# Ledger of designs, part 68: peptides against a protein of PDB entry 7UQJ

Target 1, 160 residues: chain A of PDB entry 7UQJ
Amino acid sequence: PELYQNFNITPPRGVLFHGPPGTGKTLMARALAASCSSDERKITFFMRKGADILSKWVGEAERQLRLLFEEAKKHQPSIIFFDEIDGLAPVRSSKQEQIHASIVSTLLALMDGMDNRGQVIVIGATNRPDAVDPALRRPGRFDREFYFPLPDVKARFKIL

## One batch from the design tools (peptide; made by RFdiffusion4, then SolubleMPNN)

Design b1_p12_6_s1 (from b1_p12_6, 6 letters changed)
Fold by OpenDDE base, seed 4:
Structure b1_p12_6_s1 (fold): chain B 160 residues (1-160), chain C 160 residues (1-160), chain D 160 residues (1-160), chain A 12 residues (1-12)
Amino acid sequence: as target 1 above (160 residues)
Amino acid sequence: as target 1 above (160 residues)
Amino acid sequence: as target 1 above (160 residues)
Amino acid sequence: TPLDETPLTAVL
C-alpha cells in the first residue's frame, strides 16, 4: 500500500507469486505482511486457498470473496493472499467450469473495483501460472509476477 | 527503512522474527532486504549470527558490533540481520554470563543509540523468543515480534 | 525415503545443502520432508544444530547423536536435518578440537552404519562447506552437495 | 591472528 504510494508507484492491485511448490511463496507473502506492519500501522493479513474457495464455499464463494475484500478494505492497510490461486480452475467438468467462471468473474470485478487509493494488496500464489486465468494476469489485476525458482533443479533431482 | 519512512512510521529499531526452525526467518529477512531495495535505493543487508558474535568475537565482540552498526549507518538504508539472536545467551557459565552481559549491553546501547531518523532496521531471528534477553524485547529495541508458524503441513502438502 | 525407493535409487545417506545464509536451506529441508510425506507415509523430520550439538551436549553429544539416529530409524521414513553442520567445528582450541573430533567421529560412524535399506536421509546445511570436515563429504556420508545460490537480487526486487 | 572476516554478504 504505502510502500507503493511512497515509491510514487501505483500500487499493483495484484501480485502473482509463481514457481514450484515449497519455493516459499506463502512464506514470502506472510513476511511481506509482517514487514509492512508497524505498531502504528498493522497490516491486516487475509489468507485464502483457491481450492478452499471452490470447495468450501459452493454457492457462497462469490459472497465470501466480496466479504473478504470488504473486510480487507475496512482493515486497510491489508494484504489478501490467495494461496494456490490456480485451484480456482479445477479439473475440467462442465459444472465446475461454470462455478469457476462465476468465482473468477467475481474476483476480476473485485480487483477492478479496488480504487488505486485503497491500501489493499492482493497476492496470488501458484505452482502453475499457466493454469491461472489470463484475465487475472492483466494490468490492474495480477499485473506483477514473481518467479520463485527452485533452488537448483539439479539439487532437487539429486535428492529425489 | 523506507518501508517505515514511507509509512510515516517511526521505523522500529528492531524486529524479532521468532518461530520454529526452518520457518524461513532468514530467507524472509533477505527477501525483505531485496524487496525494500529499488534500482535507485539499494538496501544494504548485513548478517551476523548470535553464536558467532559470542564465540568468534571473544574480547572483540563489542567492537565488532559497534563497527557493524557504524557500517550499517554509513550504508543506509540498511538491514542488520542477527540470525539466532538467542545464541547471545549461551548455556550458563559464570564467565559466559559476563561475556554475554557485556555483548548484550553493547547491543542494547547500539539499538538505543539509533536515531529514529536512521534508515537502519535490525532484524533478530530466533527459534526461542523466551531465550532472548527481555531487555532486547523492550520498546525502541526489538519492539516488534513476528511469529513464523510452521506452514501448516497440509498447506505445504497442497503446494506439492 | 520412498522417493528413492520408488525411484529404485539407493537413498543418499547424506545431502549437504550449502550456500550463503538465508538462501532457504532449512526451509528446503522442511519442504522436502513435507513433500516426501504422503497421507499414508508421513516423513518424520528431526532437526538439530551443529552449535547446539557441541555446546548443549558437552559430554552427552555422542549419546544424543546415537539416540537421534536410533529415533530416526524407529520413525522411518525420516529426515535428520543438521542445520549449521559447520558448527560442529568450533573456533580452534585444542580441547574443543578433541571434543569436535569425538562428535564428528560419532557422526561419521552413524552415517557409515546406516544400512542403505534404512529410509533415513541426513541433510546437513552450512554456509561454509569448506568448514565441514572433508571426512563428512565422502561417499556414503554427505556424498551429494547442493548449492543454494542467493536468489537473483533482481528477481526479489521485482516483488515490491 | 587474522580473524577470518566472515565475508559481509552485502546483498547489493
Scores: peptide ipSAE 0.000, ipTM 0.250, DockQ to the pose 0.075
Fold by OpenDDE base, seed 1:
Structure b1_p12_6_s1 (fold): chain B 160 residues (1-160), chain C 160 residues (1-160), chain D 160 residues (1-160), chain A 12 residues (1-12)
Amino acid sequence: as target 1 above (160 residues)
Amino acid sequence: as target 1 above (160 residues)
Amino acid sequence: as target 1 above (160 residues)
Amino acid sequence: TPLDETPLTAVL
């Protein structure tokens, strides 16, 4: 907060946490939620996995996203955390294009539709930032990216 | 474990995580445990601080180490994480030699006594790899070392 | 930031990271410092362990704290990270009261003396929030607490 | 592409 005020930096609407598996992206998002919640002002933390949105809600994923954003808006202040957002918003590849494109377009519209005065922060976590549709990484969306390095094990853990 | 089985790589009996404080050595050990645990195969994670083993268990540290390894063997697959292992196995220095030498010798024997078929991984974390007894860093013990650099913060961390 | 601006919440001067060992509190503080530093605006990250301040600087701990805060003020924007702050500011217990009370009182005065315009954030990390003097957890000090849960490994780590 | 390392103080 203070650093943002002092830097005159417009707070991001969306924050992309990217980095290798187990770098604490999910832990960070939860910790951020926990701290922003005082006893007087509890933050509502919504967590969804990108893969779960696609797998559980085939054909209803768009509706579930809309409901999630509406619920987050109702429960302001809120954090929407998309864990494994690369599963929700894969880079447009020709054979899976239509269903994923619709979900991505809905998420784009929902992020663009967040009024600057909304107390809803969207955090996306991914192990593969290059697998996230670049359209989500544009200004007004996930316009801030946080690299969670591995605790830089110069030893290449090929976690294959 | 599973990663090592899948790679046909002989799992290291011990892995030394070394690097500056707060490089996420402990987090990595937990994350490795987490990622290796499927719903079908839960990994049991044992954590001990090297300093706590010496300070709490004066005269019983050897017995506690034996019990820890036996318990880890009973709860396979398991990870034994020694945080601050430099506190448990300091380099042999003449004035504290006997008590520390006995604990180190017990840890050496326990690591050497781990059957290659055991699904017990020992992870040692240290901020001071040079403060760990070199006998623990030999083949069949902590034979793999992972440097956790400071996350390459393009910010000049003047660690003053 | 945005949450704090939108809430008209005074940004915390101090943040307490609490949670089980190896939940990435220290990694988080470093990641926070890292990310806050752009190429134009580098954050200076100061790290001290609570136990090291007491053990290395017996009788000089107060002076070292003053120097640390002065140095952080000179190198604004800065983060002071106290790892294991429970070691620096233990709950007032009758037999160790005087030396710890002096260090705690100095830390309290230094935190209270931080001008609201200062670009110095203090982060305390502890595994034992209940072992931190409640006086440090008051408004204007570590007035925000971040719980670092164990990474919610849906795998039941029986941490035995 | 320059990773615009936006600060984690972005959210804090």
Scores: peptide ipSAE 0.000, ipTM 0.323, DockQ to the pose 0.180; fails the geometry check
Fold by OpenDDE base, seed 3:
Formats: structure tokens, C-alpha cells, sequence
Structure b1_p12_6_s1 (fold): chain B 160 residues (1-160), chain C 160 residues (1-160), chain D 160 residues (1-160), chain A 12 residues (1-12)
């Protein structure tokens, strides 16, 4: 929060958590969601998994994304967490391009269509940020990217 | 960030992570710090252990705190993570009071002296939030406190 | 590890971490791997993602599982962490059954074939324990299940 | 594109 205020940076509508698996991306997103909720102002946390959206909602993934953003907008302040967003929005390089391109295009439109006054934060988590469509990483979308390193082995050893 | 802007909440200068050991406090702080460091805007993560500051820096702990905050200020944006901050800033109850009181007073002054424009976030982690000097938990210091629950005790007991 | 020795509890061959996403399952598995690694006895941590094994290793998933268990056995003491094990071993209900059933059967055989003397711990993480094939949850496999609650909402609410 | 390890405290 302070960092964005101090930098005069429009707070990102979307935040990309990236890093090796098990570095706490999802934990952090949840900690964020929960931390943002005060006793007076509960943040509604929406979580979806990119692979689950593609696999469960074949042909409805776009509609489910729209509904998710509408519901998040209805329950402001809200966090939408996409775990494994690289599963939802893979880089356009493989011939199954059309479905992925449509879902990506829908997600882009939803992120672009978030009014700057909306109290909806979108968090995408991935182990492969380079596998996320670069269009999602543009300003006004996932314009902030967050690396989750493996806790330094020495630091991991000190955590216990 | 957006949530703090939208809620008109002064973002916390200091954040207290508390909860049972092994609940991921230090890991969260590291994940935070790492997540905070973009390729364009690397957040400098400073980690100190409260017990290490007291044990290693006998008589220099105050100076080391000052240097830490100066270095964090120099390398903005920065996170200062105090692991086991209860070791650094114990409740003023024991006859070793003077050294602890001096270190606490220095930490208080450093946290109070952080200009609101400073992009330095201070995270303290403890297993014993009640062992942290209440003066540190006042507004403008560690005014946000974060409980890290044990994974469900049944879950923990089944790992053992 | 030492705790298992002290409790005279046969260390579980398999541990299922389950709970809402971002509750620290992967984090805990890594923390466990890191904790169990002393300076004298480093535990080798193997991590695989269930969905990645199915998606990347089409037709080789069984071989990759065998190699993983062999490598873990070679580098004892070891932890094999399956993130999203529900992606690897979904409940046998969908017509894509044969490939999943074969992979599940291979994983079952590998877990059953782990001699009780092996210092290989298998951790499966899932958001959907009920989506994991019940055969994996039987004694001698993932016979220990661990619920990862959401960090207490109040505790989380303190985090922001 | 360099992954902005943006502060989670900046997301917070």
C-alpha cells in the first residue's frame, strides 16, 4: 500500500505472483485477502485455479470468468486469486490457440474493464511467469509481478 | 495497495507476524520481500533475528538497528524483517530491562522517525505477541498484527 | 524425523496435505523438508505437480513416477512432494479413466513397494482430498491426512 | 519481461 501511494503509481488491478512451486504464492494471496479484511470491512476472496477453469468449464470458461468478476465486483472489496494462471492463460504458442486466446481475451477485457475505482484486486499465481500470455502482464492488468523465491536454504533452516 | 488507498487507511509502517512456531511467519516475510522485488524495482529485504541482535551485538544493538534502518532507507523500497522480535523487544518486566528498554526505545524512535514517505516496511515476527513491548504495537509502529495459526492441530499431529 | 523416532510412531509412508488453496500445504511440505534437513543430514526434497506430470509426461507419467521414487530412494533421506495430487490421481469417475487409473496404479504400487525401512516420505497436497483416489488414502499410502485451515480470518485480517 | 518482484506489501 504505502509503496504505491509514495510512488504515485496507480495500484495494480492485477498482481502476478510467480516463483518456484511451494514458495507461498497461494498462501500469500490468502494472507493478503485475509489481511485486507478488517472486522469492519471483510474482503471477499475468490479463488480459481487456471487448469480447473479450462478443464471443468470447457466452452464456459469465458462465462465463468465474467461471472467471477461480476461477483467480485458485487462483493467489493474483493480479491480474485487465480492459482496457476499459466494454466488459464498460456503463451499463445501451441495450436490449441483459439480456446486459450479466447479465454485470455476475456480475462484481458475483464481486467481492462475494471473501473479504476473498483475495490477488486486480481492476483495471479504461477510457477512459470514466462508461460503467462504477455498481454496479461501489460500495464492495467498484471502490471505488478511478484517473485516468490525459495526461502534461501539457510533461511529455511533458520525458519525451523 | 488499492485497498489501503480506497479505505483511506494509512498503510502500516510496521507489521507484526505472530503465531505458533513453524506457522510460516518468516517464510511469509521472505515471500513478501521476494514478492516485493521486481526486476525494475527490487525491494531490498533486510532480515535480522531479535535474539541474534541481542546476542551478537551486545552494546551495539542500537547502532546496528540505526544502521539497518539507514541502509533500508538508502535502498528504498525496503522491507526490514525482524524474526523473533520478542527476543529484541521483550516486555519490560525482567531485570535485564535496561538493555532491552534501550533497544526498544531505539526501535520505537526509528519506527516513529520513518517519514511517512519512506518506502520502508518493517515486519516483526514472533511466537509470543504478548512478549513484544506494547509500545511497539501502537499506531504508526507495528499497528497491524498478524496471527499465523497452526495448521489444524490434527493435521500437525498426523505429520508427527 | 526425530519426532517420529521419539514418539515410536512408524513414520507415515504417505502424508496427504489437504485444505483450501493457499493454506500453506506446499509451504509446510517445504518447511518440513527444510527442517528435516540438518547440517549433517540434508533431506532431498523432490517436488512434482500432479497436473504437470499428466500434461507434460503423456504416456511417460508412470516411468517418471518410477524414476522419481528410485531417485528419492537413492538420495535418502528424501521427501517426495506431490503438489495437487488430485490432478495426478483423480477419482476414477471420468471416461479418461484408463490413463489416470494406470498412473494411480503405478503410484499405489510405488507407495506399497516402499520398504518400511526407506527414509522416503511422500507428501501429497490437494485442495480436494475427496478428489484423490480413495485407494491412495488407505493404510501404508497416504494414511495420514492433514487439514490446512485458512489462517483464521481474524488472524489474516490483522495481516493487512 | 523481467518479473517485477513487486512488494507483496505493495499488494497489501
Amino acid sequence: as target 1 above (160 residues)
Amino acid sequence: as target 1 above (160 residues)
Amino acid sequence: as target 1 above (160 residues)
Amino acid sequence: TPLDETPLTAVL
Scores: peptide ipSAE 0.000, ipTM 0.212, DockQ to the pose 0.133; fails the geometry check

Design b1_p12_6_s1 (from b1_p12_6, 6 letters changed)
Fold by OpenDDE base, seed 5:
Structure b1_p12_6_s1 (fold): chain B 160 residues (1-160), chain C 160 residues (1-160), chain D 160 residues (1-160), chain A 12 residues (1-12)
Amino acid sequence: as target 1 above (160 residues)
Amino acid sequence: as target 1 above (160 residues)
Amino acid sequence: as target 1 above (160 residues)
Amino acid sequence: TPLDETPLTAVL
C-alpha cells in the first residue's frame, strides 16, 4: 500500500491469487494485511469463503456481499479476502442456476462501484483461475493476477 | 519427533492442524512433506479436501478413502493431508445423513487399522477443531493437535 | 516430526528459508512456531534480525548470540528465527571485517554445539541463499533448505 | 556423526 502511494500508482482494486491448494494464498493475503498495518494505520481484514457465501446465506448472499463491501469501506483502509472465489463466481454457463448468476453479477457491480479513492483492496484466491468468471478478471476488477506455484518441482520431488 | 522418542510416546498416527483460516495449515503440511523428503528418501504427499471427498465421490467416498490409505501404504513413506477435515468428518449429530456417518466411521476404521510400523502420517487441517468428530481426536487417530494462531499483532510489528 | 521418528532420521537442527522478499518466510516461521505450541506445550519463539545483531550489539554480538542459544536451551522446546541471516552470516570474504568473521564463527560453533537431545530449532531466512556462508549450509547446521518462490515476476511488478 | 536435527514440527 505505501508503495502504491509513494509511486503514485493507482492501487489495484482487485487481485487474484491463483495456484494449487496449499500454496499459501490465504496466508499471503493475511501477511500482506499484517505488513501493511502499522501502529498508526491498521488495515481491517475481512475474510469470506466463496462456498460459505452461497451455502450460509441462501437468498441473502447478494445482501451479505453488499454489507461486506459497505463495512470494508467504513473501516478503510481494508482488505476483503475471498477464499475459494471460484465457489462464489463460477464461469457463466447456461447450466448455472439464477442464484449463482445473481451473486456473480452483484460481485461484479460491487467491484465496478469501488471508487478509485477507496482504500479497499479485494483479494480473490482460487485453485482454478479458469473456473472464475472471466468478467471478474477484467480491468477495474481482479485485473491483477498472482500465481502461487507449488514449492518448486524439485522441492516437490523432495516432498515426494 | 525426538521429543516423542524421548518421552516414550507412541508417535501419533494422525496430527490435527487447527486454527483460523489462512494461518498456513496447508502450507505447513506441504512444507513438512518437503522438509521430510531428501534425494534419498522421497515422501509421497497425498492431498484431499474434506468437502471434495463428499461432493465428488457420492456413494464412493468410503471406497476412495480406503484406496487413498492403501495407496499411501503402498508408497510409504507417505503423508495423507486432509484439508478442511471438518467437511469430511463433522461432529456426529442426529441430523447427519447416514452417508456422513459412514464416511466418518470408515476414516476412524482406517486410522485404527494403521499398523504402528507404517510410515504413513495423516494430517488433518481444520478451522474448527470443535467441528471435528471427537472420535477422530482420540489416541491412535488425530491424537496430536497443533494450533495455528493468527500472526499476533506484536509479531506483526516485528515483521514490519 | 513423526516421519523423522518413524524413519530414525535425526530431524534438522537448522532450516534455511530462502526466496525473494515478501514470500512469507518470516510468516511461515511464526506460523510454524505457533502451530508447534499447544496448551500443554508452548514453544518459545526467539526472533532476531541479522542486521540488528550487528548494528545494535557492536562488540557484544557474539555474546548476544551465545545468550540467545542459552536462553533457547533453557526454554526448550524453542525456535530461534534469524530473519535476514545473510546480514549476520555473509559469505566469508577477504574484505570482511574481523567482526563479521567472528560472529559467523560464533554462530557456526553454537549450531555445532547443539546437543542431539536439545529441543531447539534454528530457522534462518534470507532473500539470497548464495550470500549465506556455505559453512552454515552444511550437515548439522542449516542443512535443510526451503525455497519460497515469488508469485511470478510479472505479478510482482503488478503488486509494485 | 550426523548431528541430530529437530524439525519445527518435531518440536511441534
Scores: peptide ipSAE 0.000, ipTM 0.369, DockQ to the pose 0.083; fails the geometry check

Design b1_p12_6_s2 (from b1_p12_6, 7 letters changed)
Fold by OpenDDE base, seed 3:
Structure b1_p12_6_s2 (fold): chain B 160 residues (1-160), chain C 160 residues (1-160), chain D 160 residues (1-160), chain A 12 residues (1-12)
Amino acid sequence: as target 1 above (160 residues)
Amino acid sequence: as target 1 above (160 residues)
Amino acid sequence: as target 1 above (160 residues)
Amino acid sequence: TPLDTTPLTATL
């Protein structure tokens, strides 16, 4: 958050962490939250999983997103971390279009509705950046993207 | 850097990253350096290890610290990252007091001598915050502290 | 661990994480330990630094390595993480050949002596893979290598 | 030993 204010840069509403599973996306998001929280200024870290929001909150996902953003705004400075955001906001595929479209639309509206002065950073993590709805990757949303490369993919399949 | 100007908060001269080894302190410092640099504004990241400064620069540690801060000032905006800062500035223990005391004194003077308008952030990382000289943890020095918890085991299951 | 069982791949005895300092090698090793731990199956994570083993255990480094591998075997499934393994097992250079050669030989024997059924993974991290003794990089030892690139500067501008 | 000044460029 603080980096944007000095440069008169509009703080990104959202940052997309992308890269293969276990490249440290979630760990980085936690470490960011931990590294922005001083004794004088604690950052509230909210973590949600995209698939958990869809599976646990069937029919309430939109409300839970609203509540999450309201809580994050109330407890600012805050980080909202969406792990597996591709599970929450998959690219529109024909068979489940309506439910995913409404959740994506809600997330878009929530990200668009964040005051540029708000100390709420949204971090999305995905293994499949191309499976994230392109509408979320537009300016003023997840307009900042991080590739977490695997150390050579071939060697990882051999390790984990 | 940028957070502090908009809040009219004096940018911390130093930030202490502390927590168990391999909680991402070094990665976070790099990610911070690597997250403050824009195409328009590159941050120069200086990395030193506390133990390396003491062991490689025996008798020159003070001079190397001065040069490091001068280079950081010359290449601002910059981050000076001290990995294992407890190795550079251990709490005063009777048997090696003199050499450590002079290095601590030099680091104190360098941190105190940083112009509050300077775009130099000092990040110290340690596994043992209590092993860092308390003089370094005072206001105007490493006055911002960040705990890097081990992600709670339950939260880790949800990470990878 | 589970990936090896599913592929009927003999679990690697050792994995070399290499790349520039603070690219997340240690963090990844911990994240791997954390990700492979389930509520049903906790992985014990052993961390040692190569330089610390040499400097703190002068004359006992071999014994400490043996004890470490015995503890790891006793507490399997386990990960042994050697941070800065190039400090433990540097490429044979003439001036300190004998002490380094004995430690390398001990580490080789310990890695070779690991039962392929043992749930002990050894992870070495280095900034200088070419400074690691090639004998350690052979099949049945650190035969899996991971380059941790600095995320390309451009990809990082999209971050924060 | 040269100052390992790895310029790291990235934005939070």
Scores: peptide ipSAE 0.000, ipTM 0.267, DockQ to the pose 0.069; fails the geometry check
Fold by OpenDDE base, seed 5:
Structure b1_p12_6_s2 (fold): chain B 160 residues (1-160), chain C 160 residues (1-160), chain D 160 residues (1-160), chain A 12 residues (1-12)
Amino acid sequence: as target 1 above (160 residues)
Amino acid sequence: as target 1 above (160 residues)
Amino acid sequence: as target 1 above (160 residues)
Amino acid sequence: TPLDTTPLTATL
């Protein structure tokens, strides 16, 4: 957040963290939130899980997403972290596809409706970048992608 | 602890986890403690923060370190985790240097006084390995070092 | 795995990692797999996600679980990591409850059927330990629980 | 549905 202001770079609306599971995507998102927060400038870190958006908020998921983005805007600078954003992906049922399509369309609209002057960053994390709707990966949304490789196995072996 | 006995490797008295903040050092230490704990053999995980040793225990820090090592020995197998061990490093005041020198000398003596037959491992975590007293990094102390790289530095920079 | 053999300790059949989301449970399970693997002894790390067990394998989930446990036994020493094991929990539909009950019963049977001489550890990760079937938390299953606290939220700004 | 038996050859 602060770094984007330093370079007069419009902060990306969204960043996709992808890579094998347990490569530290969630940890990194938290670490980024924490490293970008200074004593003077608290970054608010909102976290939601893709599966929780579908399962906990049946019929209110769109409203909860709107409230989340409003709250993130209110508490700027903010990070919204969607862990397992591929868990928004429809389970292969036509009824879940419609619910998913509505939720994803709401997320798209919320990301598109973020003013470039807003200090809200959205981070999506996935183990399956190909399971993330390509519409979310377009410019103005999750337009930056970061691969989280498995940390070099040799570094872990030495912990022996 | 147990892994080192497998290989007839004298368990290191200490292990230094180093790397940029939020690379999962503290997390790794907790899980090593967790994974090494069984129903039959619970590893006792002691955690102290370097800054807390200096600030909370003014005039008792050496005593609290001794008690910590005694308690860790009593509850073997044990892990003592010093998070932010570089926070034992003096802030640039002569008065803090003397207090630091005493605390670090106590920690050195406690690590040197660990019998190789003890099932106590000391893990230090730091973001600044160069701020860790070189005396702590010698054989018989934190003689093993593990770098926690940032998962893809390019990923962090583009988020930045 | 190797750790437990060192001490003639029967490796726990299962370990439950629980705590708030993004506390690094998944990262940790992978880190443990990597730290327990040596050049001579590679630990095979199998990962499945609770929601994927329900959604991808409709009508084959039980068979896929059996195959997973067989493959883990074949590639000993092995870790089976179930990320979001609470995602095996039924979504509140009677049809999903029956499928869930069958999958969970299969997982219970597979964990109970692990020979104490097997070098297979099962790690479950959840954000909601109370949403994990209490039957999975019994001795001989996920009989060890590790809480992953949020790194002290007070020390880092309102990462709400 | 193909078994994604893609071994996660995480040659760890």
Scores: peptide ipSAE 0.000, ipTM 0.212, DockQ to the pose 0.108
Fold by OpenDDE base, seed 1:
Structure b1_p12_6_s2 (fold): chain B 160 residues (1-160), chain C 160 residues (1-160), chain D 160 residues (1-160), chain A 12 residues (1-12)
Amino acid sequence: as target 1 above (160 residues)
Amino acid sequence: as target 1 above (160 residues)
Amino acid sequence: as target 1 above (160 residues)
Amino acid sequence: TPLDTTPLTATL
């Protein structure tokens, strides 16, 4: 939040972190939350996994998404982090496709319904940007994409 | 690929990365893909999770494996990475054992059907090498095994 | 083990690693196993995921937990690591709540049944300490808690 | 359904 205020830049509604698994997308989303949290300004970090939205919340996924966005609005400044957002993609059954279509449509509506004045940032992380519904990647949704390259092989051999 | 050509070593068809979870098997497979990708030679990296092969592709898993191997052959040089390959192991039901046996038999046939002239490397990653079907560990399949030790504690305390 | 012996400190039966996902809880549990493993003293590291206890072992979860603790006792010094221990929490169905209650009660009994003379350490990792059953956090169970902060942002930008 | 809205307030 502070970085965007200082640069007079409209904070992106949604940021897509994409790149190969283990590049630290999840860990960057949280490092951003921690670094923007000062003693005076704690950022509330909400995390959901894409697969959990489909599996744990069958029949309530839409309601849980609505509640999540309302709670994020109440606890501003806040970050909503969707880990493995490509896990919203249906497993191939006509019933799962319908369930997925409703959940994705709800997420789209919630992202579109975020006022630009709100200090709620949505971060999606995926290992498969092409498996993310193109509708989520439109302006006003996940409109910024950050590629997480593999850490340089030399840097990695110092960690291993 | 280049390393194997320079040493006159027949490129392994399959490499099993085994070792404790979070040792960076997945991330090594991709660091290998990135380090072998030059500006002139991009390695196409295909990733599948073992559990996704059983759960997402019920009734089509064999077809999806065939398509994956054909796509990897078309996009040579390529790496097929099976993350959590021990997740192909059935949950104990006679029906899941039959489904597993067919998927594993298909994977065996696809690995056996890879021409040694092809620049397709298959990497399996597991935390449980003993849960990997011994048939996959035979010569011409996952015939090389790399143990991923835990990163040295001293290196880790510099990251934390 | 050696650290606790040198300080005349009774080794904790259970250690809860809590903190945001990707802070390296799983990898710390294993770095501890590796650092306490000398050439003379290999620590046997057992890992289970909380979600796997519920999903893979339906009807046998109690037996598998008992076998795990007996095997850990046979292979002393040993670490039993429960990754995502909050994944023992039921998905909302009355049947899953009953299954969860029996699995948690079995885990409690197994932790309470660990002799203080045994070199078996139980490590639980969670991203949601408040989703861990309070009964597991009592003295003689997961009686020590370690918070895993996010790695400092500056350290992370050197890895990316 | 209580959202497990445990704010992981990473107090630095």
Scores: peptide ipSAE 0.000, ipTM 0.200, DockQ to the pose 0.068; fails the geometry check

Design b1_p12_6_s2 (from b1_p12_6, 7 letters changed)
Fold by OpenDDE base, seed 4:
Structure b1_p12_6_s2 (fold): chain B 160 residues (1-160), chain C 160 residues (1-160), chain D 160 residues (1-160), chain A 12 residues (1-12)
Amino acid sequence: as target 1 above (160 residues)
Amino acid sequence: as target 1 above (160 residues)
Amino acid sequence: as target 1 above (160 residues)
Amino acid sequence: TPLDTTPLTATL
């Protein structure tokens, strides 16, 4: 997060946290959100789980995404964190094509429609970056990707 | 941590890292500290464990807190990290009220007494944010809260 | 990472991530690298494992380090992440003195030879900072040290 | 001297 400004880098619209499960993607995103909130500027943190958006909002998922982005914009500076974003925006080649395609299309449009001046950052976490629609991994969307590697086996055995 | 400056946010006086144990709260705080130290500006990192302050300094805990904040101010830019801050500043409704209340009151006064121009950041880590005195969670103190969620069960099983 | 710029701190040339295994050092370094890449400025992330450099490149390790730093400089802004850097640069008092001393000497020279204007950051991760050559822990090298603690035992039991 | 088991997370 400092390297953005150290490198004089525009805040990404979207940051993809990817890597094996339990590497701390979900953890890191919340630690971003609240490390970015200070007395004068409170970052509003919105968390959604990708699979929860699909399962809880069958037929309303697109509207819930639009409302989420509008709330995030209203409460800027804001972070939208999608945990398990591969559940929300799977690769379009999945047999559930039509429903997923509409939600993906909505998320694409919402990420594209974020004015670069908007203090809204979207963080997606996935265990499977290759299961995320490649359109979301394009510039102006999740154009930043974090790989969270597993601790190697010898490192794991000292945690156990 | 980049999002503060990306959002042009004043460094919070206090950041509360909370969430289930082993989520990496403790871990995040020092990676903040040393990711904030460069050749020209060295951040001085002070770590204290909440329970250690209470147990090692019975009757001197308030003085040790004052000395800690004075050292942090003297060595600014500084980070004070309280690991297990729920051990230092439990909710005032606990039967150990008087000793805890004095330490909490001292910590409150020290956080309030940090001039906004002071390059001193206080990071508290807790597994139980609801066990931290709500007065510490007010603006000007730990006004920023990070929730470190557990990896979900399926994510945990791939770390084991 | 935000505290560098919050404190108006020059990007360190070298950051040492140290602490017990599986605390998330490796994870954090990759999350830094990719959080620092935006559309306008892509950070090139180079990862090497210290033990892999020694074992795969017996007699070529120094050349591989030189090539790595030249590639990082060519692709700046860049991050070089050494996982298990204690495997690459053990304390010179180890009986494997000559081979380790040459690699350490090369790494020292490469870190010293990084112009402060170079947008190259070196992140070393180790489980044993005291097993890293103290010369690497000097200003202008890994002059920033992060300690990644284990979750305490009670914290570990909730991750399990 | 208690081991200064002091934590390290930089990404943010």
Scores: peptide ipSAE 0.000, ipTM 0.178, DockQ to the pose 0.080; fails the geometry check

